# Designs tried in a protein design run: peptides against a protein of PDB entry 4J2C. Part 26

Target 1, 107 residues: chain A of PDB entry 4J2C
Amino acid sequence: MEDPFFVVKGEVQKAVNTAQGLFQRWTELLQDPSTATREEIDWTTNELRNNLRSIEWDLEDLDETISIVEANPRKFNLDATELSIRKAFITSTRQVVRDMKDQMSTS

## One batch from the design tools (peptide; made by RFdiffusion4, then SolubleMPNN)

Design b2_p13_4_s2 (from b2_p13_4, 7 letters changed)
Fold by OpenDDE base, seed 3:
Structure b2_p13_4_s2 (fold): chain B 107 residues (1-107), chain A 13 residues (1-13)
Amino acid sequence: as target 1 above (107 residues)
Amino acid sequence: MLEELREYIKSLL
């Protein structure tokens, strides 16, 4: 089967961009309550959390694929550079998600 | 989980 990592990576990146847009709106709504309804705040918060959970789920599964490949390197023939790129993507994306979650938890 | 990833993982096991 074809390695879908590149496609999944793109879809996760799109989800991150969506979450960042929601996070920006969330921040704006909380900074100026006069422009916000409780309904929009709740909707934005829920959509944001759902997106973040989805990203975290996909990152866990991507991380598992790396573990499987590393357990049997001859079978999959991925070089060290590609593995490093994949690991870096997971690590950096987790950090982006954590940063948004941390800001949400302190508000 | 994305379906393409699910199928890929299954193929790895």
Scores: peptide ipSAE 0.182, ipTM 0.757, DockQ to the pose 0.578
Fold by OpenDDE base, seed 2:
Formats: structure tokens, C-alpha cells, sequence
Structure b2_p13_4_s2 (fold): chain B 107 residues (1-107), chain A 13 residues (1-13)
């Protein structure tokens, strides 16, 4: 079976973009209560949390694939550069998610 | 879990 990491990476990136849009709206609603209804705040908050949770889940699975590859170096042909890129993507994406979650928890 | 990733992981185990 073909390695789908690149495709999954793209889908996670799209999910991050969606979450960032929701986060921006969430921030706007909280900064200007006159433009916010409880319904929109709740909807935006829930959608954002769901998106972030989904991303975290996918990152865990991506991380597992790396662990499997590293545990079986003779079976896989990924070079050090590609492996580093994959690890960096997971690390940086986790940081982006964590930053949004941290701001939500302190607001 | 994304389906394509699920199937891939299954193939690795």
C-alpha cells in the first residue's frame, strides 16, 4: 500500500486553516460582545473545540506511523530528510493547536 | 482517524 502521509498532511493542514478561521471569529466575538450572541459564541466554541480535537487525533496517528517506521528501518525506505520533515510537521502543528487551546483556556 | 491513514496503519502492523 502506498504511503498516504502527504495526502493526510494536506488534509490536516486544511483542518488547521479551518480551526484558525474559527479561532479568529471566536476571538472577535469575545473582544466585541455587542456583535456576539450566546448562540454564535457557543457554536463557534464547539466547532473550534471539535476541529482541534480532530486534528490532535490525526496527529497522534501520524506520530504512530513515524514510530512504526523508526522501529522497522529495514522495511521502509524513507530518508532522514523526509522523516525530519514529517516530525517537524507534527511538532509544529501540535504547537499551533496548543497555542489556540491555551488562549481558549485563559479566556 | 482518517480512513486512508487507518488502512495504511493496518497494512504496517
Amino acid sequence: as target 1 above (107 residues)
Amino acid sequence: MLEELREYIKSLL
Scores: peptide ipSAE 0.183, ipTM 0.758, DockQ to the pose 0.571
Fold by OpenDDE base, seed 1:
Structure b2_p13_4_s2 (fold): chain B 107 residues (1-107), chain A 13 residues (1-13)
Amino acid sequence: as target 1 above (107 residues)
Amino acid sequence: MLEELREYIKSLL
């Protein structure tokens, strides 16, 4: 089976962009709650949390694929550069998600 | 889990 990492990476990136949009709206709603209903606040909060959770799940699975590859390098034709790129993507994306979660937990 | 990733992992295990 063909390695789907690149495709999954793109889909995770799209999910991150969606989360960032939700986060921006979440911030706006909390800074000026008079601009929206409680229903929108709750919806935005829940959508954001769900989106972040989904991303974290996907990152864990992507990380697992890396572990599998590293455990059996003979089976896979990935070079060190590609492996590094994949690891960097997971690390940086986790940080982006963590930053949003940290800000949500302190508000 | 994304379906394409699920299938891929299955192929690896």
Scores: peptide ipSAE 0.185, ipTM 0.760, DockQ to the pose 0.572
Fold by OpenDDE base, seed 4:
Structure b2_p13_4_s2 (fold): chain B 107 residues (1-107), chain A 13 residues (1-13)
Amino acid sequence: as target 1 above (107 residues)
Amino acid sequence: MLEELREYIKSLL
């Protein structure tokens, strides 16, 4: 079967962009309560948390694929550069998610 | 889990 990492990477990136948009709105709603309803705050918060959770789940699965590839180097023709790119993507994306979660937990 | 990734992992296990 074809390696879907590139496709999944793109989908995770889209999810991150969506989460960042929700995070921005979440921040705006909390900064100016006069422009916010409780309903929108709750909706935005829930959507944001759900998106972040989904991203984290996908990152765990992507991380597993790396372990599988590294355990089967002869089966997968991936050079060190490609593996580094994949690992860097997971690490950096986790950090982006963590930063949003940290800010939410302190509010 | 994304479906395409799920199927891929299944093929590897």
Scores: peptide ipSAE 0.184, ipTM 0.759, DockQ to the pose 0.563

Design b2_p13_4_s3 (from b2_p13_4, 7 letters changed)
Fold by OpenDDE base, seed 3:
Structure b2_p13_4_s3 (fold): chain B 107 residues (1-107), chain A 13 residues (1-13)
Amino acid sequence: as target 1 above (107 residues)
Amino acid sequence: SLEELRRYIESLL
């Protein structure tokens, strides 16, 4: 079966970009309430949270593939560089998500 | 392509 990691990685990256846009709007709405309606705040907040949850779900599945590959190195023959890139992507993306979640929880 | 990833993971187990 074909390794779909790069496809999911691309989808996660797109979701991160979407979330960052929503987060920016969320921040703007809270910084200037005169330009914001409760409806837009709620919509933006919900869309943002949904995107973040989706990203976290995908990262869990991607992380599982790495664990399986590392447990069976002879079977999959991924070189150390590719494995490192995959691990780094998951780690850095989790940090990006955590940063947005932390800011949302403190507002 | 979450479905494809899920099938891929399951095939690895």
Scores: peptide ipSAE 0.222, ipTM 0.802, DockQ to the pose 0.723
Fold by OpenDDE base, seed 2:
Structure b2_p13_4_s3 (fold): chain B 107 residues (1-107), chain A 13 residues (1-13)
Amino acid sequence: as target 1 above (107 residues)
Amino acid sequence: SLEELRRYIESLL
């Protein structure tokens, strides 16, 4: 079976972009309540949380593939550079998600 | 897709 890591990576990247847009709107709505309805705040908050949760779930599965590869180096043909890129993507994306979640939890 | 990844992971376990 073909390694679908890069496909899922692309999907996660798109989800991150969507979440960042929602986060920006969320921030704007909370900073200027006169421009916000309860309905829009609730919708934006829920959509943002759903996107972040989806990203986290995908990252867990991506991370599992890394663990499997590292536990079975002879079975896979990934070089050190590719493995580092995959690990860096997961780490940096988790940080982006964590930053948004931290700001949401303190607001 | 995620479903493909799931199947891929399962095939490795």
Scores: peptide ipSAE 0.235, ipTM 0.808, DockQ to the pose 0.706
Fold by OpenDDE base, seed 5:
Structure b2_p13_4_s3 (fold): chain B 107 residues (1-107), chain A 13 residues (1-13)
Amino acid sequence: as target 1 above (107 residues)
Amino acid sequence: SLEELRRYIESLL
């Protein structure tokens, strides 16, 4: 079966961009309550949380593929560079998500 | 593609 990692990676990247946009709006709404409606705050918050959860879920699956490859190096022919790129993507993306979640949990 | 990834993962197990 064909390795779909790069396809999912692209989808996660798009989801991150969407989440960052929602996060920015979320921040703006909370910074100036006079221009914010409860409806928009709730919508933005829910959309943001849903996106973040989706990203985390996808990252878990992506991370599992790496674990499987590393546990069976003779079965898979991914070079060190590609594996490093995949690991870095998951690590950095998790950090981006964590940063947003941390700010949301303290507000 | 997520479903494809899941099928892929399952095929590896």
Scores: peptide ipSAE 0.237, ipTM 0.810, DockQ to the pose 0.740; fails the geometry check
Fold by OpenDDE base, seed 4:
Structure b2_p13_4_s3 (fold): chain B 107 residues (1-107), chain A 13 residues (1-13)
Amino acid sequence: as target 1 above (107 residues)
Amino acid sequence: SLEELRRYIESLL
């Protein structure tokens, strides 16, 4: 079966971009209540949380693939460079998500 | 996709 890592990676990247847009709007709404309705705040908050949750879900599955590959090095033709790239993507993306979540939890 | 990834993982376990 074909390795779908790069496909899911692309989907996660798109989700991150969407989340960042929602996060920006979320901050704007909270910074100027005169331009915000409760409905938009709630919608934005929920959409943002859903996107972040989706990203975290995908990252867990991507992380599992790395563990499987590392446990079966003879079965997979992935060099150290490719594995490092995959690990770095997961680590950096988790940090981006964590930063947004941390800011939301303090508001 | 997530479904493809799930199937892929399951095929490895």
Scores: peptide ipSAE 0.230, ipTM 0.806, DockQ to the pose 0.708

Design b2_p13_4_s4 (from b2_p13_4, 6 letters changed)
Fold by OpenDDE base, seed 4:
Structure b2_p13_4_s4 (fold): chain B 107 residues (1-107), chain A 13 residues (1-13)
Amino acid sequence: as target 1 above (107 residues)
Amino acid sequence: SLKELREYISSLL
């Protein structure tokens, strides 16, 4: 079976971009009540939370693949550079999600 | 792709 990591990585990246757009809109709606309806605030908030949750779930699965590869280095043809890139992606993406969640929780 | 990832993981365990 082929390694689908890079495909899922791309999908997560797209989801992050979507979440960042929703987060920006969420911020705008809360900062300028005259341009915001309760309906849009609720929709944006829910969509944002759902996207962030989805990303976190995908990252958990990606993270599990890292553990499996590290436990079986000879079975997988991944060099240190590729493994580092995969780890860095998960770490940095988690941080991006955490930053948005932190700002939402303090609003 | 997530489905394929889960299948991939399962095949490795």
Scores: peptide ipSAE 0.235, ipTM 0.813, DockQ to the pose 0.740
Fold by OpenDDE base, seed 3:
Structure b2_p13_4_s4 (fold): chain B 107 residues (1-107), chain A 13 residues (1-13)
Amino acid sequence: as target 1 above (107 residues)
Amino acid sequence: SLKELREYISSLL
């Protein structure tokens, strides 16, 4: 079966971009409540949370593929650089998500 | 492609 990692990676990246846009709007709305309705705040908050959950779910699955590959290095023979890139993507993306979640929880 | 990924993972296990 073909390795779909790069495809999912692209989908996660798109979700991150969407989440970052929603997060920016979320911060703006909470900073000046007069700029939007309660409905927009709630919608933005829900959309943001949904996107973050989706990203975290995908990262868990991507992380599992790495664990499987590392447990069977001879079977897959992935380039060390490629494996490093995959790990770095998951780590950095988790940090981006964590930063947004932390800021949301402190509000 | 989430379905595809899960299918791929299952094939590896």
Scores: peptide ipSAE 0.226, ipTM 0.808, DockQ to the pose 0.670
Fold by OpenDDE base, seed 2:
Order: structure tokens, then sequence, then C-alpha cells
Structure b2_p13_4_s4 (fold): chain B 107 residues (1-107), chain A 13 residues (1-13)
């Protein structure tokens, strides 16, 4: 079976971009209540949370693939550079998600 | 896709 890591990586990247757009709107709605309806606030909040949850789910699965590869280095001939790229993607993406979640929880 | 990834993971276990 073909390694789908890079495909999922791309999908996660798109999801992050979408979440960042939702987060920006969420911030704007909170900063200026006169421009916000209850419906839009609720929709934006829910969409944002759902997107972040989806990203976290995908990251967990991606992280598991790394663990499996590291446990079976002879079976999967990924070089150190590729493995580092995969790990860095997960780490940095988790940070981006965490930053948005932290700001949402403190508001 | 997520489904493909899960299938892939399962095949590795």
Amino acid sequence: as target 1 above (107 residues)
Amino acid sequence: SLKELREYISSLL
C-alpha cells in the first residue's frame, strides 16, 4: 500500500488555513460586537472548533505512522531528513492549533 | 485521505 502521509499532510495544511480564516473572523466578531450576530458567533465558533478537532485527529494518526516507522526502521526506508520533516510538520502544526485553542479558552 | 491513512496504518500493524 502506498504511503499516504504527504497527501494527508496537504489536507491538514488546507484545514489549518481554513481554521486560521475562521479564527480571524472569530477574533473580529469578539472585538466589535456591533458587527456580530449571535448566529454568526455561534457558527464561527462551532466551525472553528470542529476544524481544530479534525486537525488534531489527523495529527494523531500521522504521529502514529511515525511511531510505527521508528519501531521498524528496516521495513520502512525513510531517511533521517524525511522523518525530521514529518516530525517537524506535526510539532509545528500542533503548536498552531494550540495557540488558537489557548486564545479561545481565555476569551 | 483520513480513511486511506487509517487503512495504511492498519496494514502496518
Scores: peptide ipSAE 0.230, ipTM 0.809, DockQ to the pose 0.707
Fold by OpenDDE base, seed 5:
Structure b2_p13_4_s4 (fold): chain B 107 residues (1-107), chain A 13 residues (1-13)
Amino acid sequence: as target 1 above (107 residues)
Amino acid sequence: SLKELREYISSLL
């Protein structure tokens, strides 16, 4: 079976971009209440939370593949550089998600 | 592709 990591990586990247757009709108709505309806605030908040949760779940699955590869290095054609790239993606993406979540919890 | 990923993971375990 083919390794789908790079495909899922791309999908997660798109999901992050979507979440960042929702986050930007979320901040705008809260900064200027005159432009905000309660309906849009609630919708944006819920969509953002759902997207972030989905990303986190996807990252867990990606992280599991790395654990399996590291436990069975001879079975997979991944060098240290590729593994580092995959790990870095998960780490940096988790940080991006965490930053948005932190701002939401303190606003 | 998450479905494919989960299937892939399952095949590795």
Scores: peptide ipSAE 0.233, ipTM 0.812, DockQ to the pose 0.745

Design b2_p13_5_s1 (from b2_p13_5, 6 letters changed)
Fold by OpenDDE base, seed 3:
Structure b2_p13_5_s1 (fold): chain B 107 residues (1-107), chain A 13 residues (1-13)
Amino acid sequence: as target 1 above (107 residues)
Amino acid sequence: SARDKLREFYYSP
């Protein structure tokens, strides 16, 4: 069986890209109220929140796999470089999500 | 789902 980490990583990255697009639109709507409807603001906000929650959920699962691999190194045979890449992805993606959430909470 | 994919691989005997 092939390691599905990269598949989930891809799904997370897609969700990040979607969230960033929604965040951009969210920012535009708030910056120019004359071109914004409450309906679009609400829709954009809800979609953005849903994507962010999905990302956070997947990151928790991905993070757990790191612990599993580190506890069972012979079973998975992942080298230090691969583990570092996986950890870095989780860390950096969490930061991206946190930055968007912080900006949403301060608006 | 992502969770199912990961569980199948990482928690399999």
Scores: peptide ipSAE 0.505, ipTM 0.900, DockQ to the pose 0.804
Fold by OpenDDE base, seed 1:
Structure b2_p13_5_s1 (fold): chain B 107 residues (1-107), chain A 13 residues (1-13)
Amino acid sequence: as target 1 above (107 residues)
Amino acid sequence: SARDKLREFYYSP
């Protein structure tokens, strides 16, 4: 069986890209109310929140796999560089999500 | 789902 980490990683990356697009629209809608309807604001906000939540959920699962691998190195036989890449992805993605959430919370 | 995929691989005996 092939390690599914990279598959989930790809799904998270896709979700991040989607969230970034939604976030940009969210910002635009709030900056110029004349071009926005309440319906679109609500939709965009909800979609963004849902997407961010999904990403966070997946990141937790991915992070857990790291712990499992580190606790069972012989079972998985992962290269140290690969493990580092996985950790870096989780860390950087969490930061991206946090940045968007922080901006939303201060609006 | 992501959870299912990961569970199958990482929690298998």
Scores: peptide ipSAE 0.504, ipTM 0.898, DockQ to the pose 0.810
Fold by OpenDDE base, seed 2:
Structure b2_p13_5_s1 (fold): chain B 107 residues (1-107), chain A 13 residues (1-13)
Amino acid sequence: as target 1 above (107 residues)
Amino acid sequence: SARDKLREFYYSP
């Protein structure tokens, strides 16, 4: 069986791209209310929150795999570089999500 | 799902 980490990573990356687009629109709608309807604001906000939640959910699972690999190094033949890349992805992606959530909570 | 894929691989004997 092939390691599905990179598959899930790709799914998370796509979700991040979607969230970033929604976040941009969310920002635009709030900056210029004349171009916004309540329906679009609500839709955009909900879609954005859903995407962010999905990302966080997947990141938790990805993070757990790191612990599993490190606890079972002989079962999973991964070198230090690969593990570092995986950890960096999780850390950086969490930061991206956190930045968007912080801005949403302060608006 | 993502969770199912990961569970199948990482928790399989």
Scores: peptide ipSAE 0.509, ipTM 0.901, DockQ to the pose 0.806
Fold by OpenDDE base, seed 5:
Parts: sequence; C-alpha cells; structure tokens
Structure b2_p13_5_s1 (fold): chain B 107 residues (1-107), chain A 13 residues (1-13)
Amino acid sequence: as target 1 above (107 residues)
Amino acid sequence: SARDKLREFYYSP
C-alpha cells in the first residue's frame, strides 16, 4: 500500500487554492460595496470559513501522521529530509490559513 | 476521505 500522505497533501493544496480565490473575492466585495450584495458577501464568507476549517482539520490529521512516524521510524522508513518537508508543509499552510483568518477577524 | 485514507495506512498492523 502506498503512503497516502502526498495524496492528502495535494487535496489540502487544492483546498488552499480554493480558499485563496474565495478570500480574494471576499476582499473585493468588501472594498467595493456598489458591486456587492449582502447575499454574495454572506455566501462567500461562509464558503471561505468552511474551506479554512476543512484545511485545518486535514492539517491536524497530517500532523498526527508525523507523530506516528516518529514513534515508529522503522515501520515507515522515512528519512529526515522527507519528514522535514512534511513538517514544513503543515507549518507553512497553517500560516497561510492564519493570515486569512486574521484579516477576516479584523474586518 | 482524507481521514480514512490516513487511518487505513498509518494505523494498520
């Protein structure tokens, strides 16, 4: 059986791209009220929040796999470089999500 | 789902 980490990683990356698109639209709607409806603002906001929550959930699962691998290094046989890449992905993705959430909370 | 995929691989005997 192949390690599904990279598959889930890809799904998270796709979700991030979707969230970034929603975030961009969210900012546009708030910056130009003349082109925005309350309905679209609410829809975009809700979709964005749902996507961000989904990403955070998947990141928790990915983070858990790191702990499992580190507790069972012989079973999975991952080198330090690969583990570092996996950890870096989780850290950087969390930061991207955090930045969007921070901007939403201050608006 | 992502959770199912990961669980099957990482928690399998």
Scores: peptide ipSAE 0.508, ipTM 0.901, DockQ to the pose 0.785

Design b2_p13_5_s2 (from b2_p13_5, 5 letters changed)
Fold by OpenDDE base, seed 1:
Structure b2_p13_5_s2 (fold): chain B 107 residues (1-107), chain A 13 residues (1-13)
Amino acid sequence: as target 1 above (107 residues)
Amino acid sequence: SNRDKLRTFYYTP
């Protein structure tokens, strides 16, 4: 069985890209009410929230796997470099999500 | 699901 970590990582990366696009549109809609419909605002907001929630869900699971690996290093036989990459991805992605959520909550 | 994939791999003895 192949380690599914990078499969999930790839899906999270795609979700982040999608969320960033939705976030940009969200800001545009709020900054120019004359171009925005309530329907598009609601749709964009909901899609954005859904994507962010999905990302956070996967990040939680990915983070758990790191804890498991660190507790059982011989079972998984990961080198320090790979573990570092995994940790860095989770940390940076959480920050990206946090930044978007913070801006949404203050608007 | 992603959760199932991860758990299957990481929790299987």
Scores: peptide ipSAE 0.647, ipTM 0.947, DockQ to the pose 0.770
Fold by OpenDDE base, seed 5:
Structure b2_p13_5_s2 (fold): chain B 107 residues (1-107), chain A 13 residues (1-13)
Amino acid sequence: as target 1 above (107 residues)
Amino acid sequence: SNRDKLRTFYYTP
């Protein structure tokens, strides 16, 4: 059976790209009210939040796999560099999500 | 789901 980590990682990356697009639109709508409707603001906000929650959900699961691998190094036989890459992905992605959430909460 | 896929692989003996 193939390790599904990279599959989920790819899906998270796609979700991040989608969220960033929604976030950009969200900021544009708030910066120029003359071109924004409340309906679009609400829709964009909801879609963005849904994407962010989905990302956070997957990140938690990915993080759990790292703990499992570290507890069972012989079973998975992952290279130290690969493990570092996995950890870095989770850390950096969490930061990206946090930054968007922080900006949304302060607006 | 992604959760199911991950858990199936990582918790399977």
Scores: peptide ipSAE 0.646, ipTM 0.947, DockQ to the pose 0.756
Fold by OpenDDE base, seed 2:
Structure b2_p13_5_s2 (fold): chain B 107 residues (1-107), chain A 13 residues (1-13)
Amino acid sequence: as target 1 above (107 residues)
Amino acid sequence: SNRDKLRTFYYTP
């Protein structure tokens, strides 16, 4: 059985890309109301929120795996470099999500 | 689900 961390990581990365596109559109719609309908604003907002929640859900699970690996190093045999990459991914992705959420809450 | 995949791998003895 292969370690599924990289599979989930890849799915999170795709979700981030999708969210960033939705966030850009969300920003554009709010900056130029003449080109925005309430329907598109609502749709974009909902899709964006759904993607962000999905990302956060997966990040929680990914973060849990880090704790498990660190508590059981002999079982998983991960080197320091890989563990660092995994941690960095979670940290940086959480920051990306937080930045979008902060802007949405203050707009 | 991703959660199930992760938990299966990381909690399986």
Scores: peptide ipSAE 0.647, ipTM 0.947, DockQ to the pose 0.764
Fold by OpenDDE base, seed 4:
Structure b2_p13_5_s2 (fold): chain B 107 residues (1-107), chain A 13 residues (1-13)
Amino acid sequence: as target 1 above (107 residues)
Amino acid sequence: SNRDKLRTFYYTP
């Protein structure tokens, strides 16, 4: 069986791109109320939150795999570089999500 | 689900 980490990583990356697009639209709608309907604001906000929650869900599971690999190094035989890349992806993606959430909570 | 795929791989002996 192939390691599914990269598959989930790819899906998270796509979800991040989607969320960033939604976030941009969300920002635009709030910056110019004359071009925004309540319906679009609500839809965009909900879609954005759903995407962010989905990302966070997958990141938790990806993070769990790190612990499993570190506890069973002989089973998975991942080198330090690969493990560092996986950890960095989780850390940086969490930061991207956090930045969007922080801005949403203040608006 | 992604969770199922990950857990199947990483928890299967």
Scores: peptide ipSAE 0.644, ipTM 0.946, DockQ to the pose 0.775

Design b2_p13_5_s3 (from b2_p13_5, 6 letters changed)
Fold by OpenDDE base, seed 3:
Structure b2_p13_5_s3 (fold): chain B 107 residues (1-107), chain A 13 residues (1-13)
Amino acid sequence: as target 1 above (107 residues)
Amino acid sequence: SSRDKLREFYYSP
């Protein structure tokens, strides 16, 4: 069986890209109320939140796989470089999500 | 689903 980590990683990256686009639109709508409708603000906000929640959910699963691999190194045969890349992806993606959430909570 | 595949791959005996 192919390691599905990369499939989920790809889905997370897609959700991040989508969230970043939605976040940009969200900021634009709030910066210029004359061009914004309540309906678009609500839609954008909801879609953004949904993507962020999806990302956080997948990151929890991906993070758990790291623990499983580290506890069972002979079973998975992942080298240190690959593990570092996986860990870095989770860490950096969590930071991206946190930054967007922080800005949303302070607006 | 991808989530199912994760569970199958990483929790399989």
Scores: peptide ipSAE 0.598, ipTM 0.930, DockQ to the pose 0.942; fails the geometry check
Fold by OpenDDE base, seed 5:
Structure b2_p13_5_s3 (fold): chain B 107 residues (1-107), chain A 13 residues (1-13)
Amino acid sequence: as target 1 above (107 residues)
Amino acid sequence: SSRDKLREFYYSP
């Protein structure tokens, strides 16, 4: 069986791209109310929040796999470099999500 | 689902 970590990682990356697009639109709508409708603002906000929540959920699962690997290193035989890359992905992605959430909460 | 696959792969005996 193939390690599904990469599959989920790819899904997270796609979700991040989607969220970033929604975040950009969200920002534009709030910066120029003359071109914004309440309906689009609400839709964009909800879609963005849903995407961010999905990402956070997947990151928790990915983080759990790292704990499992570290507890059973011989079973999975991952080298330190690969494990580091996986950890870095989770950390950096969480930061990206947090930055968007912080900006949304202050608006 | 991918989530199920994670569980199957990482929690398998």
Scores: peptide ipSAE 0.598, ipTM 0.930, DockQ to the pose 0.936
Fold by OpenDDE base, seed 4:
Structure b2_p13_5_s3 (fold): chain B 107 residues (1-107), chain A 13 residues (1-13)
Amino acid sequence: as target 1 above (107 residues)
Amino acid sequence: SSRDKLREFYYSP
């Protein structure tokens, strides 16, 4: 059985790209109310929040795998470089999500 | 699902 970490990682990356697009539109709608309908604002906001929650959920699962690997190094046999890359991905992605959430909460 | 695969891979005996 192949390690499914990269599959979930790819899904998270796709969700991040989607969220960034939605965030850009969200920003545009709020910056120019004349081009924004309440319906589109609500839809964009909800879709964005849903994507962010999905990302956070997957990141929690991925983060858990890190702990499992570190507790069972012989079973998984991942080198330090690979583990570092996985940790960095989780950390950096959480920061991207946090930045968007912070801006949304102050709007 | 991807979540199921994670559980199977990382929690399997």
Scores: peptide ipSAE 0.601, ipTM 0.930, DockQ to the pose 0.898
Fold by OpenDDE base, seed 2:
Structure b2_p13_5_s3 (fold): chain B 107 residues (1-107), chain A 13 residues (1-13)
Amino acid sequence: as target 1 above (107 residues)
Amino acid sequence: SSRDKLREFYYSP
């Protein structure tokens, strides 16, 4: 059986790309209200929040796999470089999500 | 689902 970490990683990456596009539109709508309806603002906000929530959920699962691997190194046989890459992905992605959420909460 | 696969892969005995 192939390690499904990469499958979920790919899904997270796609969700991040989608969220970034939605965030850009969200920013544009708030900067120039004349270009937006309430319906579009609400839709964009909800879609963005849903994507961010999806990312956070997957990151929790991915983060848990790290702990499992580190607790059972002989079972999974992952080298330090691979683990470092996985940890870095989770950390950097959480930061991207946090930055968007912070801007949304303070807008 | 991918989440199910994660659970199966990482929590299997």
Scores: peptide ipSAE 0.604, ipTM 0.931, DockQ to the pose 0.940; fails the geometry check

